# Ledger of designs, part 169: peptides against a protein of PDB entry 6GMG

Target 1, 331 residues: chain A of PDB entry 6GMG
Amino acid sequence: DSDDRVTPPAEPLDRMPDPYRPSYGRAETVVNNYIRKWQQVYSHRDGRKQQMTEEQREWLSYGCVGVTWVNSGQYPTNRLAFASFDEDRFKNELKNGRPRSGETRAEFEGRVAKESFDEEKGFQRAREVASVMNRALENAHDESAYLDNLKKELANGNDALRNEDARSPFYSALRNTPSFKERNGGNHDPSRMKAVIYSKHFWSGQDRSSSADKRKYGDPDAFRPAPGTGLVDMSRDRNIPRSPTSPGEGFVNFDYGWFGAQTEADADKTVWTHGNHYHAPNGSLGAMHVYESKFRNWSEGYSDFDRGAYVITFIPKSWNTAPDKVKQGWP

## One batch from the design tools (peptide; made by RFdiffusion4, then SolubleMPNN)

Design b2_p12_7_s3 (from b2_p12_7, 6 letters changed)
Fold by OpenDDE base, seed 3:
Structure b2_p12_7_s3 (fold): chain B 331 residues (1-331), chain A 12 residues (1-12)
Amino acid sequence: as target 1 above (331 residues)
Amino acid sequence: MNPYAKVREYLG
């Protein structure tokens, strides 16, 4: 029950974190210790360390989404999302493949669809787009200049995103970012902002009007990226979890992982920060833990989810929540 | 059960 959520207490600004613990190939720590690390490494505004505010600690306390929330500065809207789907593989496997022993047709189709997504290519697409956006931001001092630059960059690369409507999340994402409009943030100056990336894992079978099989085993046609652009329509994602396939089975609604703006070219070496659940030190769930995982560990996901999206948002360049290099764990 | 079973909370 969310009623037992607690905001972690403040940590002294100069308190160093305790060592992280190895956990299933990840670096793991309790939320309070992450706050300590965050203050030492990620808290900097204009080069000065900041104590995590009560508001930020409250955001963080919500779990995996809280990690993305505190680092991006806003609750994830997931509007500018990318993925990669191999349509040919999907069609071929449906045509020539067969359900496994004991696997229903619906389960087979759901599995094939899930396996037809390429997490690495989806991530790379998001990075590519973020790079284009960053170039467009670099010398733009108003939104009009940014949009013009963006269109030029896309045209030069023959990118299908150039054909998106002006009202699309792709073009409206910057103006809809609160920190862009803040005086101490972007102050409506695109050149003060940079693109950052996080990922969301979620369930495809969220349409309540669809068959029970789709809710249990996935909707093969849902949340596919548009050809050419890689954009995923996230409007139908209502944080509805997978339906149980057996009595007593339960699934969670989503997972979020924070990447930021790491420059590591090898996807496998990138670090993703995420949480397990909301902070409930006095409840049944216990204290929130934060994990720093390599891409392989993050992208593996859970059976709770059959979709992964890579989302672009923006933060002020003065923030250090998305540094070029992220070190896994502590020290 | 995965010891890292996740219970997520969201706003909205």
Scores: peptide ipSAE 0.035, ipTM 0.745, DockQ to the pose 0.194; fails the geometry check
Fold by OpenDDE base, seed 4:
Structure b2_p12_7_s3 (fold): chain B 331 residues (1-331), chain A 12 residues (1-12)
Amino acid sequence: as target 1 above (331 residues)
Amino acid sequence: MNPYAKVREYLG
């Protein structure tokens, strides 16, 4: 099925995009037109527009993950992920709530767990941490200086992340970023890098050794953030979709949304860029479309997913894939 | 299933 994926053709660097189509608060366009916009708005290296390379177009062609891939410069590793879970709400609903008519106990527990996650607070936590990291990066010209700055910032804020192990994804994320080490990227200079954010939606019930009910209706205990830090252990996320509850039913493996480094303080006004599926213009799925959604549209997700994580990675400041302001559509 | 690609129709 995925064998019909096609790499979109190159677009001339000076070709302007066609207008996007508005759709339920989102802006939508076909992948080739997004490439045009990307070249005009996001392609800049050191202030100079770049044509999207064949490699980048191939990355993009993978769908929602492709949007994050091309803008972050690497395939998402999801190592530094944050979320917010209301334990009190969860316990209260389990105790005092009841299954809906026709809802099994497993369905009820899975739903209550899903509803106990707060997407906005999870996003806010990631932004908070990214801000701390950016302050630590600002005048650090080697990794040691960055780490020292980071520890000081965390101590000043009395942040539980200060207690993380040196080998934690939190402290190792920068050194494990390929673009940090690239000569035309960070060149091992933290002050040339900035923290960026993307989001992943996925299914909690991925453990094949667990009950069928958990695979069908969710695992209430899976992928919860650690108290204090908000860190989510993503090691068990293997891109396994929700199991069907009825014959013929099928679910999607994941969804990715690119936020970058927008400075808009109101979460509801932030723009998230994502794709629908891999590019298959000659296949049953058709051409890939790219969407620019407001946070409300992104965070609501789909029934395919019961978890949302907000992930921090890094890109060179010389890239324009994560500008301070993102506008929906074109013009 | 392709672990690198989402398979879905139009969003929204």
Scores: peptide ipSAE 0.035, ipTM 0.748, DockQ to the pose 0.126
Fold by OpenDDE base, seed 2:
Structure b2_p12_7_s3 (fold): chain B 331 residues (1-331), chain A 12 residues (1-12)
Amino acid sequence: as target 1 above (331 residues)
Amino acid sequence: MNPYAKVREYLG
């Protein structure tokens, strides 16, 4: 629970951030200082710097999800998610590999499944799709035009996404984006919107009707991307953490990382912004910290999670929460 | 030990 969660106080609009500090190869700072950076760098609406509102600060206070929330403008729905899974590797390892000493069969299969996901390829797929979407958005002044453009783009690329149902999250994502419909946002004009990306790490073994082993060691069959499209059905993700494998062990339920719309071609040089926990400056957890990590650091994940998804959503182009270039840390 | 041990919060 988050009984100790506190909304960070407002920061003066012109207050400059204190320097970030290195933390295990990442740039790290306390949430209040991130707000300062956010106001200087990411807060701009129509080119005008904005103070982070109380509502936005409240969103941010929820931790890692809060970072994505404040920058995307909505609570993550995770409906349009992508990943990459190496089926051949998975099958080969299951066939020719064997459990390690002391490793159960379920543990082995869960590990092999986890290792069969390719985070970089998943990320690249999301970027590819986002690019297609952005091209479709560019000259579309209504949803119909956007959808037509999107279908044409997909057809030209012989992309399997062209076969998705009209009600699929892929096609419905834009119209279901609140900021698209806002007068000072998209105002129902697709050309005023752009696709952005965030990532979620989570546990595959969330089905309570499945075996305890799957809940402990992962469900090898869960949350795999559909062949051709790379789409992951996230409907069964209920934010349930990994089950303990030993007494006293505990796992967190998810992690979120914000990428936005960086244009850096080298995945390894992209910056991912994420938080450690909800803000509890007077509680046992302490103040929330925000990390800016390179892709390698982000994609590494934790033992808490065996899945990574890369999710596409949309923000108004007038927002600066997803700039082409993100600088790690401060100054 | 994970130096980035976390406690996450979500709505729902």
Scores: peptide ipSAE 0.034, ipTM 0.742, DockQ to the pose 0.200
Fold by OpenDDE base, seed 5:
Structure b2_p12_7_s3 (fold): chain B 331 residues (1-331), chain A 12 residues (1-12)
Amino acid sequence: as target 1 above (331 residues)
Amino acid sequence: MNPYAKVREYLG
């Protein structure tokens, strides 16, 4: 239970991290050591490193979502999410494929749907959109200018996002970002903000009014990206885990991975930061561990999840939580 | 061993 969650203690500002350890192709460390790294590498505000505040440490203690939370400055709202789904592959496999031995029809359809998503293309779409947004931000000193720039950029690229409603998450994302409005953040100046990316893994079969099969094996029709835009309607994501398929089986509610604004063009070389669970050093789960994974390790996900979305949000440029280059592990 | 474990959502 979450009742045993503990806020990690403060770390001295000048405390250097202990070396990370390899863990299945990723770098791993305990949460307190990540705090040390964070203070040395990511904590900088306007070029000056900062001690992680008690509030930030509390956010971090929530696990994987805490990593995204502390680095983005807000709890993930997941409003501006992207994915890539191969509809032709899906239809073809349903028509011409067959269930495996012992696989139910529902299980087959759920699996085929899961396999029809392309994590790399979804990530690439998010990066493309983030790039467009960053160009729109760079010389805009009010929201109106930002929106005008954004529309022009989209028109130039013949991007279907140009047809989105003005009230859509796409156009409203900046104004709905708390740090944009903060005096020490964007101060309502778009040019002080930059787009950043995180990813969420979650379960498609969350509708409790649907069939048990969908809750167990996935809902093939849920959380698909809209054609052209790649936007995923995340409104029905309520952090409900997969239903057990066998006695004693249990699944996790979600996983979050922080990417930020890395400039590495090769997706396979990008680093994703995430946590295993909420911090419970005196509980059954134990201390929280933080992982820095390459895209291959992150995008692989777990059987707990059949959807992966790549979400865009914004942070002030004065923050160093989303640097151009992220180094895996320590030193 | 799967390093992934349960995470808690923020309900506030």
Scores: peptide ipSAE 0.101, ipTM 0.736, DockQ to the pose 0.209; fails the geometry check

Design b2_p12_7_s4 (from b2_p12_7, 5 letters changed)
Fold by OpenDDE base, seed 2:
Structure b2_p12_7_s4 (fold): chain B 331 residues (1-331), chain A 12 residues (1-12)
Amino acid sequence: as target 1 above (331 residues)
Amino acid sequence: YDPYAKVREYLG
């Protein structure tokens, strides 16, 4: 329950952040200090620093999802999600592999499925698609032009995404982005927008009609990417956490990591910004902390999750929430 | 619980 969630107080625009604390290869700070950094580095609209608004601070207070929320401008819908799944590995391991000692069949299958996902390839696919989208956006002044550009780009690359329906999240994502329609945002001009990426870790076993084993150990068939496109159907993701395997055990419902539009070619050097939990300075969870992690740290995930997706959304180019370069920590 | 908020700490 998040009834004790509190909106972080405003930070003066001129206040500089305190140094981040190193934490197991990550840079860590309390949410208030992240707000300070955000105002100095990411808050710019049309080149002008902005104080994080009360609304934005409230969004941020939701935890890791709040980081993505404040930087993307909307609560994640996760409709344009990508992943990479090695079907051959999965089939081979199921056929020729054996459960570990004490491992049930369900545990084995769940584990094998989890291990058959490749976070790096999923991320690369998202970056590839985002690049195509950005090329399609840059000279398009209406949605029709944007869509035409996309189709041409995809056709040239023989990309299976070219066969997606016009109503597919792939083609509809831009027009469904609130900031695209805003006068001070995209103003319905695709060339004013850019594609950005965030990631979500979540649990596959969310189907309440399925077996308890799937809810406990994962659903091997759930949330796989479509062949060719890499698209993941996220419609069944209801933020349901992993079911306990023992009394008193509980799991986190999700994790979000903000990447934005970094241009660093080496995936391992990219920075992912995320939070630990909703902000509850007077509650049992305590104050929210924000982490800036390298890809290795982010992609490792937790036992709470057996799926990772990389999602594309859009923000106005006038925003500085997704710069080309992100520096880990402070200073 | 609020399904839209991250309601727990990481458990590992």
Scores: peptide ipSAE 0.268, ipTM 0.855, DockQ to the pose 0.151
Fold by OpenDDE base, seed 4:
Structure b2_p12_7_s4 (fold): chain B 331 residues (1-331), chain A 12 residues (1-12)
Amino acid sequence: as target 1 above (331 residues)
Amino acid sequence: YDPYAKVREYLG
């Protein structure tokens, strides 16, 4: 029950983190210790270290989504999401493949659809777009200039995103970012903002009007990226978990991973920060733990999810929540 | 149940 969620207590600004623990290629620690690291490494505003506020600690307590929340400055809206889906592979496997022993047709189709997504290509697409956006932001001092720059960049690259509607999340994302409008944030100056990336893992079978099989084994047609752009319509994602296939079985509703704006070109060397569950030190779930995972660990996901999206949002350049280099663990 | 919070641990 989420009612047992607790806000982690404040940590002294000068308190250094305890060492993280290795966990199957990840670095892992309790949420309170992550707060300590966050204050030392990521908390800086205009170059000054900050104590995590009560509000930020409350955000963080929500689990993996809380990590993205505290670092991006807003609860994820997921409107500017990218993925990569191999349509040919999907069609060929459905045509030429067959269900495994004991596998239903619905289960087979759901699995084939899941396997037709490429997490790495989805991530690379998001990085590509973020790079274009950052170039457009760099010397733009008003939104009009930003949009003009963006269109020019897209035209030069012959990118299908150039054909998106002006009201598309792609073009409206910046002006809809609260920190862009804040005096201590972007102050309506695009050149003070930068694009950042996070990822969401979730279940495709969320349509309550669809068949039970789709809710149990996945909806092969749901949450596919648009051809050319790679954009995923996330409007029907309502954080509904996979339906159980047996009594007592339950699944996680979602997983969020924070990437930020790392410049590491090798995807396999990038670090993703996420949490295991909401903070409930006095409840059955226990204290929240934070993980810093390499892309391999992150992209593997869990059987709870059959979709992965890579989402772009914006933060002020004055924030240090998305540094060029992220180091796993402590020290 | 809060759908905006991660409601359970990872299941392997």
Scores: peptide ipSAE 0.270, ipTM 0.853, DockQ to the pose 0.151
Fold by OpenDDE base, seed 1:
Structure b2_p12_7_s4 (fold): chain B 331 residues (1-331), chain A 12 residues (1-12)
Amino acid sequence: as target 1 above (331 residues)
Amino acid sequence: YDPYAKVREYLG
């Protein structure tokens, strides 16, 4: 129940943040202090600092998804998602491997499927595609020009995405971005937009009509990337958490991490921003905390999740919510 | 339950 969610109060524009606290290899702070950092570092529109609006603070209060929401400008739709899955490893392990002591067959299959995903390769695929999209955006002043550029880029690279249907989320993602259509955003000019990346961790066993075993231990066949493209069909993701395997056990519904458009070539040095839960300073959950984690910390995930996706969306170049370099913590 | 908010804490 999120009825006790509260919007964080406004912070003065020139208020500097307090130092972040190190926490298990990541930097941690309370949401109010993140707002202070955000205003100093990420709030810039056309080079000018902005106070986080009440609407943006409301978005942020939703937790980890709120961090992605405030920085991307829209609630995540997750339509353009990428992952990497090793089919050969999966088949081989199922054939030649055995369940651990006390592990059921369903639990074994779920675990093997989870372990067959490669977070780093999934992230790299998303970055590759984002780069192609950014090149297509550079000199395109209308959507038609953007799409033509994109198709040419894909053809030159012999990328399987060139075979996607015109109605695919891949080709429709830009036109479906609200900030693209805004006068102070893209103003329908692709060259004013750039591709950005965020990640979602979630549970595969969300189908309520499937077996209880799949809901408890994972669905080995669900949310796999398409061969060649790496695209994941996210249409069946309904933010349903893993089912308990023992009395009193509960799992988190999802986790979102904001990457933006960092140019750091070493994946291990990239910074991912996320939150622990929705902001409830007067409730049982307490105040929301924001974390800035390195890729190692982010990609490890939790037992709550057996899937990870890396999603592309777009923001105006005039926003500074996705800078080339992100510094962990403060100062 | 709000499916659009992160409603649980990590227990790890």
Scores: peptide ipSAE 0.273, ipTM 0.856, DockQ to the pose 0.149
Fold by OpenDDE base, seed 3:
Structure b2_p12_7_s4 (fold): chain B 331 residues (1-331), chain A 12 residues (1-12)
Amino acid sequence: as target 1 above (331 residues)
Amino acid sequence: YDPYAKVREYLG
């Protein structure tokens, strides 16, 4: 249980990190050392280094979601999520494919659905939309101006998002961002904000009223992106893990990866920061470790998950939690 | 368990 979660202690502001160690193609370190790196690299507000506060350290202690939490400034709401799903491939494989030896029909359908998602295209869509939003933000000094700019940009690109309702998470995301309203943040000035991206891996079979097969092997119809927009309705995501298929089996509830606002054009070279579990140095899980993974390592995911979404949120430009370049590991 | 925390480590 998470009852043994512990807040990592404070690290001196000027303490340099110890070297990260390689682990399966990614850079790995203990959470305390990540705090040191964070203070040196990502902590800057208005160009000034900051010690990670006790509140931020507590957020971080939640695991992978804590990494996104501390860098985005809020617990992920996942309201503005994108994915890519090849419906033609899905239909074709269901029609012409067959279950593998020992694979049930439900397992087959779940697997085919999982394989019909494209993580890279989902990420590309999120980056495309984030770019549009950033253009809309750059010279807008009130929300009305931002929304007008956004609609114009979408119209120019003939983007289906232009047809979204005004109350859609797409249009309401900025106003619902706490840091946008903060005096030392956006101060209600869109031009002080920028779009950032994180990713969530999770399980599709979360509906407790559905069949046991869907909970075990996935719900092929759940959490698909809307055609044209790529938007995923995340309202039914309740952080419920995959159901065990055998006695004693357990699955992780979710995985979050922080990307921020990297400008690297090659998706394969982008760096994703995430954690293994909540920090429990005196518990069975042990100390939290932080990973900096390339896109390949991140996007591969685990059997625990059959969905991946790429989510847009906003942070103040004065924060350095989402720099244009992210270096893997230390130094 | 805390539904907001990552309560398990990766098995793979």
Scores: peptide ipSAE 0.272, ipTM 0.860, DockQ to the pose 0.149

